# Designs tried in a protein design run: peptides against a protein of PDB entry 4PN1. Part 56

Target 1, 261 residues: chain A of PDB entry 4PN1
Amino acid sequence: KIEMNFLNKPIVPDTTKVISNFLTHYLITEPVEHVEIEAKLGTLIDLETQNRFEFPVMNETILNPEFNLRTRFESDMTASEHKYLNEFLNQAFRDSQKPGRLPFAYKHTKQVDLFYETEDNSRDKIRVSKNQSDNQVLACVKKRRVADLFLYCPNDAFDIRISISDELPVSMPSGNQQPSLTRLKDRVGYVHQEIKIDLTKTTQNDPVYDTTERHELEVEFGNIADLRDRAQKAKDGMEAPLFRRVQLFMDNVRILRREHS

## One batch from the design tools (peptide; made by RFdiffusion4, then SolubleMPNN)

Design b1_p13_8_s2 (from b1_p13_8, 6 letters changed)
Fold by OpenDDE base, seed 2:
Structure b1_p13_8_s2 (fold): chain B 261 residues (1-261), chain A 13 residues (1-13)
Amino acid sequence: as target 1 above (261 residues)
Amino acid sequence: KPEYLLDPNLYRP
């Protein structure tokens, strides 16, 4: 008989606990009403060197937000890396359609995001998202970034930012308002076990700057209600369901950040 | 056809 350890009981890695606690805070303790929880692949840049951040650790490490590490996070990758991940996820999709597997769902969407200034001149803009094909309004929201948790991943191509956001539904801007910014989004979305994986090409036309294209990969919790339920149970002393869900989420993130050509 | 089969790629060959 093989046992897991000398206690023969499951043990939860600290990474899982820390992330779970982070999520629990914004799901239960100080609940965000319209919460979005996502991880983005990118690079922690050292503001002093403008190179990738270097820290004396040898593996995935959650950075303590209490310390100013003088970093910025660039949620971007090269077109080549993005293309590779697209091919990788397409293969994963195909493999998941085989008997005995849980299948991916797939959707390719093209939308335009129109950003409008708010009357309060707040930093938060109203985003109107429309389908590019028929101009149907998909969403009108005011997104507020609530909190970030950064993972430095020295062994992988990408670092990770886990973000808590509040996506408040709001009324459409006045017809007389012009958007301050327009972004075209070309997105392929993969869903597996209610974890959403999106590859997004964002094109932005700037009258002053050349057209820029951003290449993003994001992993999102697709069932917030379930996650909130799990977090509540965790607060009530039953942590296992939350830990399992966070572990699933992070394992998917870990797979993706390791993939590169 | 499933959407995936129609256009699975973000990048043109």
Scores: peptide ipSAE 0.155, ipTM 0.753, DockQ to the pose 0.014
Fold by OpenDDE base, seed 4:
Structure b1_p13_8_s2 (fold): chain B 261 residues (1-261), chain A 13 residues (1-13)
Amino acid sequence: as target 1 above (261 residues)
Amino acid sequence: KPEYLLDPNLYRP
């Protein structure tokens, strides 16, 4: 007979616990009402060198937010990397349609995001998202970044930022208000076991600056209600369901961040 | 810039 370990019980990796606790705080302890929880692939940049951050660790490491590491996070990748991930996910989608697998869902959305200043001229802007084809409003929200958790991943192509955001639904801006910023987004979304994976190509035209293009990959918890339920159970002493969901999320992130062209 | 193969169905006959 083979046992898992000398206790013959599951053991939870510390990374899973740390992330779970982080999520629980903003789901239960200090709850964000309209919470969005996503991980973005990108690069931790050392502000001193302007190169990828280097830290004396040999594997995936959650950075302590209490320390000023003098870094910034670039949630971008090269077009080649982005293309590779697109092809990779397309293949994963196809493979998941085979018998015996849980299938991906897929959605391709071309949208325009219009950003508006708030009435009080606050830092947070209102984002109106519209479908490019029919101009239908997809969403109107004011998104506020609440917290970040950074993972330095020295062995992988990308570092990770896990973000807690508040996406407050708000009323449409006044009809006479003009957007301060417009972004075109070409997004392909993949959903597997309620984990959302989005590849987004963003184009921004600026009258002063040349057209800029950004390539992003994000992984998001697609069922916040379930996640909140799991977090509540964790607070009540039953942590396993939350740990399992976080483990699933992180395993998907780990797969993606290892892929490169 | 490289073009993306956004639709998985593009790979299907």
Scores: peptide ipSAE 0.024, ipTM 0.600, DockQ to the pose 0.013
Fold by OpenDDE base, seed 1:
Structure b1_p13_8_s2 (fold): chain B 261 residues (1-261), chain A 13 residues (1-13)
Amino acid sequence: as target 1 above (261 residues)
Amino acid sequence: KPEYLLDPNLYRP
């Protein structure tokens, strides 16, 4: 007979617990109404050295937000890295179509994001997203960053930022208002078990500076209602469903951040 | 034809 451990009971890693508690706070305790929860792959940059941050730890570590580590997070990667991940995910998609597997869903979207200043000149801008092919309005929102949780991953190609945002639907800007910023997005999206993985190539034109391109990979919880339900259950003492969902999410993130050419 | 098979790549050689 084999047992899990000397208590013969499941145990949950600290990472899962900490992230679960973080999510529970903004889902239940101080609930964000139109919440978006995503992890982005990128690099923690040491502001002093302008190189990747170095911390005296040997594995995936959630950074305590109460400490000023003098870092910034760059949610970007090289085109080569991004291409590699695209190929990797395409292969994963193909493999998931085989009998006995849960299949990926896939969507390729090209959109333009138009950013508008608010009347009150608030920090938050209004974003109008349109489909590039037919100019159909996909969304009009005011997005506010609520909280971030950073994971330093010394053994992997990327560090992680988990972000909680409030994406408030708002009315379209007035017809006479001009956008302050325009971004073109080419995105391939993969969905597996309601976890959404997006590879996004963003092009931004600047009249003064050269056109810049960003290469981002994000992993998002695709079913917020379910996640909120799980978080509520956790608050009520039944933590297992939330832990399982967070574990799934993080395992997908871990797979991706380890990949490199 | 599945959308995936139409243009699955962000990058072209």
Scores: peptide ipSAE 0.175, ipTM 0.749, DockQ to the pose 0.014; fails the geometry check
Fold by OpenDDE base, seed 5:
Structure b1_p13_8_s2 (fold): chain B 261 residues (1-261), chain A 13 residues (1-13)
Amino acid sequence: as target 1 above (261 residues)
Amino acid sequence: KPEYLLDPNLYRP
């Protein structure tokens, strides 16, 4: 007879617990009303050296947000890496359509984001998103970044930023206002078990620095209501449903950050 | 034709 440990009971990795507690805080304790929760692949950069940070750890490590590590996060990768991930996810999509599997959903979108200053001169800009083909308004929101949790991943090509954001729906800006910034987004999106994976090419025209292109991969919780319910149950002493959902989310992130040509 | 087959790639030749 084989047992999983000396108690013969499941245990939860500490990473799962820490992330679950982080999410519970902004879902239940100090709830964000219009919450968005996503992980981005990128690189933790040392502000002094401008190189990737090096920490004295040997595996995936959550950084304590209370410490100023003098770092920035670059949510970008090379076009070659981004292309490889696109091909990888396309293959994963095809494989999931086979009998006995849970299928991916897929969507390719091209949109323009127009950013406007607010009347109250707040740091948060109003973002109007439009479809590039027919100019249909997709969303008008004021997005505020509430909190970040960083994971240093020394064995993988990318580090991770998990972000909590508040996306407040707002009225359209006055017709007399001009956008302060425009951003073009070309995005392929994949959904599996209500976890959304997006590959996005972002083009931005800067009057000083010319045109820049970013290549982003993000993983998002697609069912916030279910996640909030699981977080509430965790607060009430039943943690297993939340841990299972966070584990699924993180396993998808781990698969993606390990992939390279 | 399935949506993913219309234009599944961000990068074109």
Scores: peptide ipSAE 0.147, ipTM 0.739, DockQ to the pose 0.014

Design b1_p13_8_s3 (from b1_p13_8, 6 letters changed)
Fold by OpenDDE base, seed 3:
Structure b1_p13_8_s3 (fold): chain B 261 residues (1-261), chain A 13 residues (1-13)
Amino acid sequence: as target 1 above (261 residues)
Amino acid sequence: KPEYLLDPSLYRP
């Protein structure tokens, strides 16, 4: 007989615990009402060198938000990397349709995001998302960034930012109001076990600046109610359900950040 | 509205 350790019990990685605690805070302790929780692939950039940040660690490491490491996070990748990930996810989708697997679902959305200033002149803008084909409103929200957690991943192509946001549904701006910013988005969203994986190509035109394109990949918890329930159970002493869900989420993130052309 | 495609690719015409 062989045992997994001297207690013969599963042990939870510290990364899972730290992330779980982070999520629990904003789900239960200081709850965000319309919470969105997503991880974006990108690069931690050293502000001094403008190159990828180099921290003296050898594996996936959650950075302490209380320390200013003089970094910025660029939630972007090259077109080739983005294309590779799209192809990778397409293959994963196809494979998941086979017997004995849990299938992916996916949506392809081409939308325009229009940003409007708020009446109170807050820094948070109202985002109206419309379908490009028929101009129908898909969403109207005011999104506020609440907190970020950064993972430095020295062995992988990408670093990770986990973000807590408050996505408040709001009324449409007045018909005579003009948007301050407009972005075109081409998005493919994959869903597997209620975890969303979105590839987004964003195009922005500026009269002063040249056209810019951004290529993003994000992983999001697709069932916040379930996650909140798990977090509550964790606060009550039953941590396993939350740990399992966070582990699933992070495993998906880990798969994706390791893939590159 | 968002729709399901036969091939979920951002890089197809």
Scores: peptide ipSAE 0.030, ipTM 0.703, DockQ to the pose 0.015; fails the geometry check
Fold by OpenDDE base, seed 5:
Structure b1_p13_8_s3 (fold): chain B 261 residues (1-261), chain A 13 residues (1-13)
Amino acid sequence: as target 1 above (261 residues)
Amino acid sequence: KPEYLLDPSLYRP
């Protein structure tokens, strides 16, 4: 007979607890009504050196947001890295279709995002998203970044930013307004156990600068209602369901950030 | 609900 530990009970990693508490705050304590919760792969850059930030730790570490480390997060990767991850996820998709597995769902979306200044001259812009093929409006929102949690991952190719955002539905801008920014998005989305994994190629045209292209990978909680329910239970003293969901989310993130050619 | 695509790729021609 073997036991898990001297209490013979599951132990929750501290990383899981910290992230769970972070999510609970913005789901329950100070609830964001139209919440989006995602993790992006990228690089923590030291503002002084413009190189990847170096911290005296040996493994995945959540950075304390109370400290100004003079860093920025670049949610980008090379085309080669992005292609590799696409191939990796395509294979994972194929393997999941086999008997005995839970299958991935897949979706390819091409959209254009039009950004408009708000009438109240607020800092946040209105984003109108349209399907590129027929110009149908997919969404019209005012997105506000609420909070970020950064994970420094010295052993992996990428660092992680977990973001809480509020996507407030708003009315369409007036017909006389011109967009201040236009962004094209080519996105392939993979969904497994209600965790969304998106590879996005973004093209941005600037009237002054040349066209820029960015390659992003993001992981998102696909069932916010379920997550909010789990967070409420955690607040009420039953934490296990939330911990399990966060663990699943983070394991998927960990798989992806380790993959590179 | 899984959707089956022949070539699930961002880099489709």
Scores: peptide ipSAE 0.034, ipTM 0.580, DockQ to the pose 0.015
Fold by OpenDDE base, seed 2:
Structure b1_p13_8_s3 (fold): chain B 261 residues (1-261), chain A 13 residues (1-13)
Amino acid sequence: as target 1 above (261 residues)
Amino acid sequence: KPEYLLDPSLYRP
């Protein structure tokens, strides 16, 4: 007989616990009402060197937010990396359609995001998202970044930012208001076991600056209600369901951040 | 045909 360890019981990695606690805080303890929880692939940049941050660790490490490491996070990648990940995910999609697998769902969307200033001059702009094809309104929200958790991944192509955001539904801006900013988003979305994986090419045209293009990959919890339920159970002493869900999420993130052209 | 952001359904029967 083989046992997993000398207790013959599962053990939860610290990474899972830390992330689970982080999520529980903003799901249950100080709950964000319209919470969005996503991980973005990118690069931690050392503000002093303007190069990728270097920390004396040899594996995936959650950075302590209490320490000012003088970093910024660039949620961008090269077009070639983005293309590679698209092809990788397309293959994963195809493979998941085979018998015995849980299939991906897929959707390709093109939307325009219109940003409007608020009457109170808040930093949080109103974002109106419309489908490019038929101009139908998809969403009208004020998004507030609540918290970030950064993972330094020295062995992988990308570092990770896990973000808690509040996406407050709001009324459409008045007809006389003009958007201060417009962004075109070309997005392919993959969903597997209620984890959303989005590849997004964002184009922004500034009258002063040249057209800028960003290439992003984000992984999002697709079922917040279930996640909140799991977090509540964790607060009540049953942590396993939350740990399992966080582990699934992080494994998907880990797969993606390891891939590069 | 776009260089990337392709619909995987194009590769399915």
Scores: peptide ipSAE 0.072, ipTM 0.684, DockQ to the pose 0.013
Fold by OpenDDE base, seed 4:
Structure b1_p13_8_s3 (fold): chain B 261 residues (1-261), chain A 13 residues (1-13)
Amino acid sequence: as target 1 above (261 residues)
Amino acid sequence: KPEYLLDPSLYRP
């Protein structure tokens, strides 16, 4: 007979606990009403060198937000990396359709995001998202990033930013208001066990600067209500459901950040 | 809502 450990009970990795506590804070303790929780693949950049930062650690490490590490996070990748991940996810999708597996769901969306200034000229912009094909309004929100948690991943292709955002539904801007910025988004969305994985190619036309293109991959908790319920249970002393969900989320992130062409 | 699509690729010829 084989046992898990000398207690013969599951043990939760410290990473899972730290992330779970982080999420619980913004789900339960100081709850964000319209919370969005996502992880983006990218690179922690040293502000001095403008290269990827190097920390004296040998594995996935959550960086302490209390320290000013003089870094920025670039939520971008090369077109080649992005293409590779798309192909990888396409294969994963296909494999998941086989008998005995839980299938991915998939959606390909092309949208335009229109950004508008707020009445108070606050930093947060109103984003109106429209479907490119029929100009149908998909969403009108004011997104505020509430908190970030950064993971340095020295052994992987990407570092990770986990973000807590408040995505507040708001009324459409006045008809006479012009957008300050427009972005075209080509997005393929994969959903597996209510974890959303989005690959997005964003094109931005600037009248002064050349057209810029960004390539992003994000992983999002697709069922916030369930996650909030799990977080509440955790606060009440039953942590296992939350830990399991966070573990699932992070395992998906870990798979993705290891992939490279 | 997501659906099954035969070609789930962003990058097309």
Scores: peptide ipSAE 0.027, ipTM 0.698, DockQ to the pose 0.016

Design b1_p13_8_s4 (from b1_p13_8, 5 letters changed)
Fold by OpenDDE base, seed 4:
Structure b1_p13_8_s4 (fold): chain B 261 residues (1-261), chain A 13 residues (1-13)
Amino acid sequence: as target 1 above (261 residues)
Amino acid sequence: KPEYLLDPNLYTP
């Protein structure tokens, strides 16, 4: 007989606990009503060197938000990296369709995001997302970044930003308003066990600067209601369901950030 | 630039 440890009970990694507590705060303690929780792959940039941040740690490390490390997070990657991840996820999708596996769902979406200024001239803009094929409105929201948690990943191709956002549904802007910014998004979405993985190629035309293209990969909790339920249970003393869900999420993130061409 | 993002129909003959 094999036991897990000398207590023969599951042990939760500290990373899982820290992230779970972070999520619980914004799910339960100070609940964000229209919460979006996503992890983006990118690079922590040291503002002093303009190179990737270096920290005296040897593995995945959650950075303490109380410390100003003079960094910025770039949620972009090269076209080649993005292409590789697309191919990787396509293969993962195909493999998941085999008997005995839980299948991925797949969706390819081409949309345009139109950004509008708010009436109160607040920092947060209204985003109207439309399907490029039929001009159908997909969403009209005001997204506010509530909190971030950064993971420095010295052994992997990417660092991670976990973000808590509030996506408040709002009324469509007046027909007299012109968008301040327009972005074209080509997005492929993969969903596995209600974890959503999106590869997005964004094209932005700037009137002053040349057209820029961004390449992003994000991992999102696809079932917030379930996650909130798990978080509530955790607050009530039953932490295991939340820990398991966070572990699943992070394992998917870890798989992706290790991949490179 | 060439499009590398796949459509769902690439998985169906």
Scores: peptide ipSAE 0.031, ipTM 0.641, DockQ to the pose 0.013
Fold by OpenDDE base, seed 3:
Structure b1_p13_8_s4 (fold): chain B 261 residues (1-261), chain A 13 residues (1-13)
Amino acid sequence: as target 1 above (261 residues)
Amino acid sequence: KPEYLLDPNLYTP
């Protein structure tokens, strides 16, 4: 018989603990009511060099948010990379439909996002999302970015930003109000074990600037109620359920950020 | 048939 270690018990990676604590804060300690928790693939850019940030570490590292590292996060990738990930996820979907596996769910959505200024002229805009085909309203929310946690991943194609947002449902803007910004989104969404993986191609037209296209991959916790329950249990001294869920989430992120053409 | 089988790609081949 072989044992895992000298305690013969599983050990939780430090990354899992740090992320779990981060999530617990915004789920339980200072709870965000309409919380969205997602990880985006992208690149940490050094503001001084405009190249990918270089840090003296050799593996996945959570950056301390209290330090100003003079970086920005670009949640974008090339069309080629995005296409590759689309093909990769399509294959993963197909493989998951086989007997003995837990299947992916899939949804393809083409939508238009209309952004409106708020009456109080707050920084947070109202986003109205409509189905592009029939103009039906999909959502109307005011999204506030609450916190970010950045992972520098020197061995992978992408760095990671984990974001806590508050997506407050709000009433539709008045019918005579004009949007300040409009974006077209083509999104393919995959769900496996209540973890959402979305590939989004966003097109934005600007009257002054050329049309820009953005290519994003995001991984989101699909069951916030369950996650909040797990976080509460963690605060009460039983951390294992939360750690397992965070581990699942991060493993999916790790799979994706390692993939490249 | 599943929506996936209708149009699974963001990019035209």
Scores: peptide ipSAE 0.172, ipTM 0.770, DockQ to the pose 0.014
Fold by OpenDDE base, seed 1:
Structure b1_p13_8_s4 (fold): chain B 261 residues (1-261), chain A 13 residues (1-13)
Amino acid sequence: as target 1 above (261 residues)
Amino acid sequence: KPEYLLDPNLYTP
């Protein structure tokens, strides 16, 4: 007979624990009311070299937020990389439709985001999202970035930023207000086991600079209520459900960040 | 017709 280890029980990777604790803090300890939790693929850039950050580690490593590593995170990729990931996810979608699998859901959306200054001229802007086809309002929110956790991934094409945000629903801006910024978003969304994977092309028109296009891939927890329940259980001493969900989330992220053309 | 079969790509070949 073989056993998993000398305790004959599952062990949880340290990365899973660290991320779980991070999430628990903003779900339970200092709860964010309208929390959004997402991981973006991108690159940690060394501010001194303007190249990808180099740290003396050999695998996926959560960076300690207490240290100033003089980095910035670029949540962008090339069009070629983005296209490759789109093709990869489409194949994964197709494969998931086969018997015996849990299927992906899929949705392609095109929206316009209009950003408005707040009355108090705070840094937080009001975002009105509308469907491009029928101009229906999808959301009107004031989004606040609460916290970030960065993963340096030296063996993969991308580094990871896990972000906690507060998306507060707010009233529509007055009809006399003009948006300070307008962004067009073309988004392909995949959902598997309540984990959302979005490929987004964002086009921004600048009156001074040429039109810029950003290519983003984000992975989001699609069931915050469930995640919060799991986090509460973890706080109460039952960590396994939270660990399992975080592990699932991170495995999906790991799959994606390893893919490249 | 499923939506994914209508426009499954962000990129045109």
Scores: peptide ipSAE 0.121, ipTM 0.675, DockQ to the pose 0.014
Fold by OpenDDE base, seed 5:
Structure b1_p13_8_s4 (fold): chain B 261 residues (1-261), chain A 13 residues (1-13)
Amino acid sequence: as target 1 above (261 residues)
Amino acid sequence: KPEYLLDPNLYTP
């Protein structure tokens, strides 16, 4: 007979617990109403060296936000890396369509994001997202970054930023307002078990500077209501459902951050 | 199945 351990019971990795607690805080303790929870692949940059951050750890490590590590996070990758991930996810999509698997859903969207200044001249801009094909308004929101949790991943191609954001639906800007910024987004979205994986190429035209492109991959919890329910149950003493969902999310992130061209 | 799955990458016109 084989047992998992000397208790013959599953054990929860500490990473799962830490992330679960982080999420629970912004889901339940100090709840963000229109919460978005996403992980972005990128690079922790050491501000002193301008190279990837180096820390005396040998595996995935959640960085303590209480310590100023003098880093910045770059949520960008090369076009080749982005292409590789697209191919990888396309293959994963195809494989998931086979009998016995849970299928991916897939969408390819092209949108334009228009950013508008707010009346109060706040730092937060209104973002109007429109479909490029028919100019249909997809969303009008004011997004606020609430909190970040950084994972240093020395063995992988990317580091991770888990972000809590508040996406507040707001009224459309007046017809006379001109956008301060326009971004074109080409996005391929994959959904598996209500975890969203988005590859986004963003093109920004600057009148003064050359056109800039950004290549991003983000993983998002696609069912916040369910996640909030799980978090509440965890606060009530039943942690297993939350841990399982966080584990699933992080496993998807772990798969992706290992992939590179 | 969507045709864009056959495209080599996201950037294929």
Scores: peptide ipSAE 0.089, ipTM 0.694, DockQ to the pose 0.014

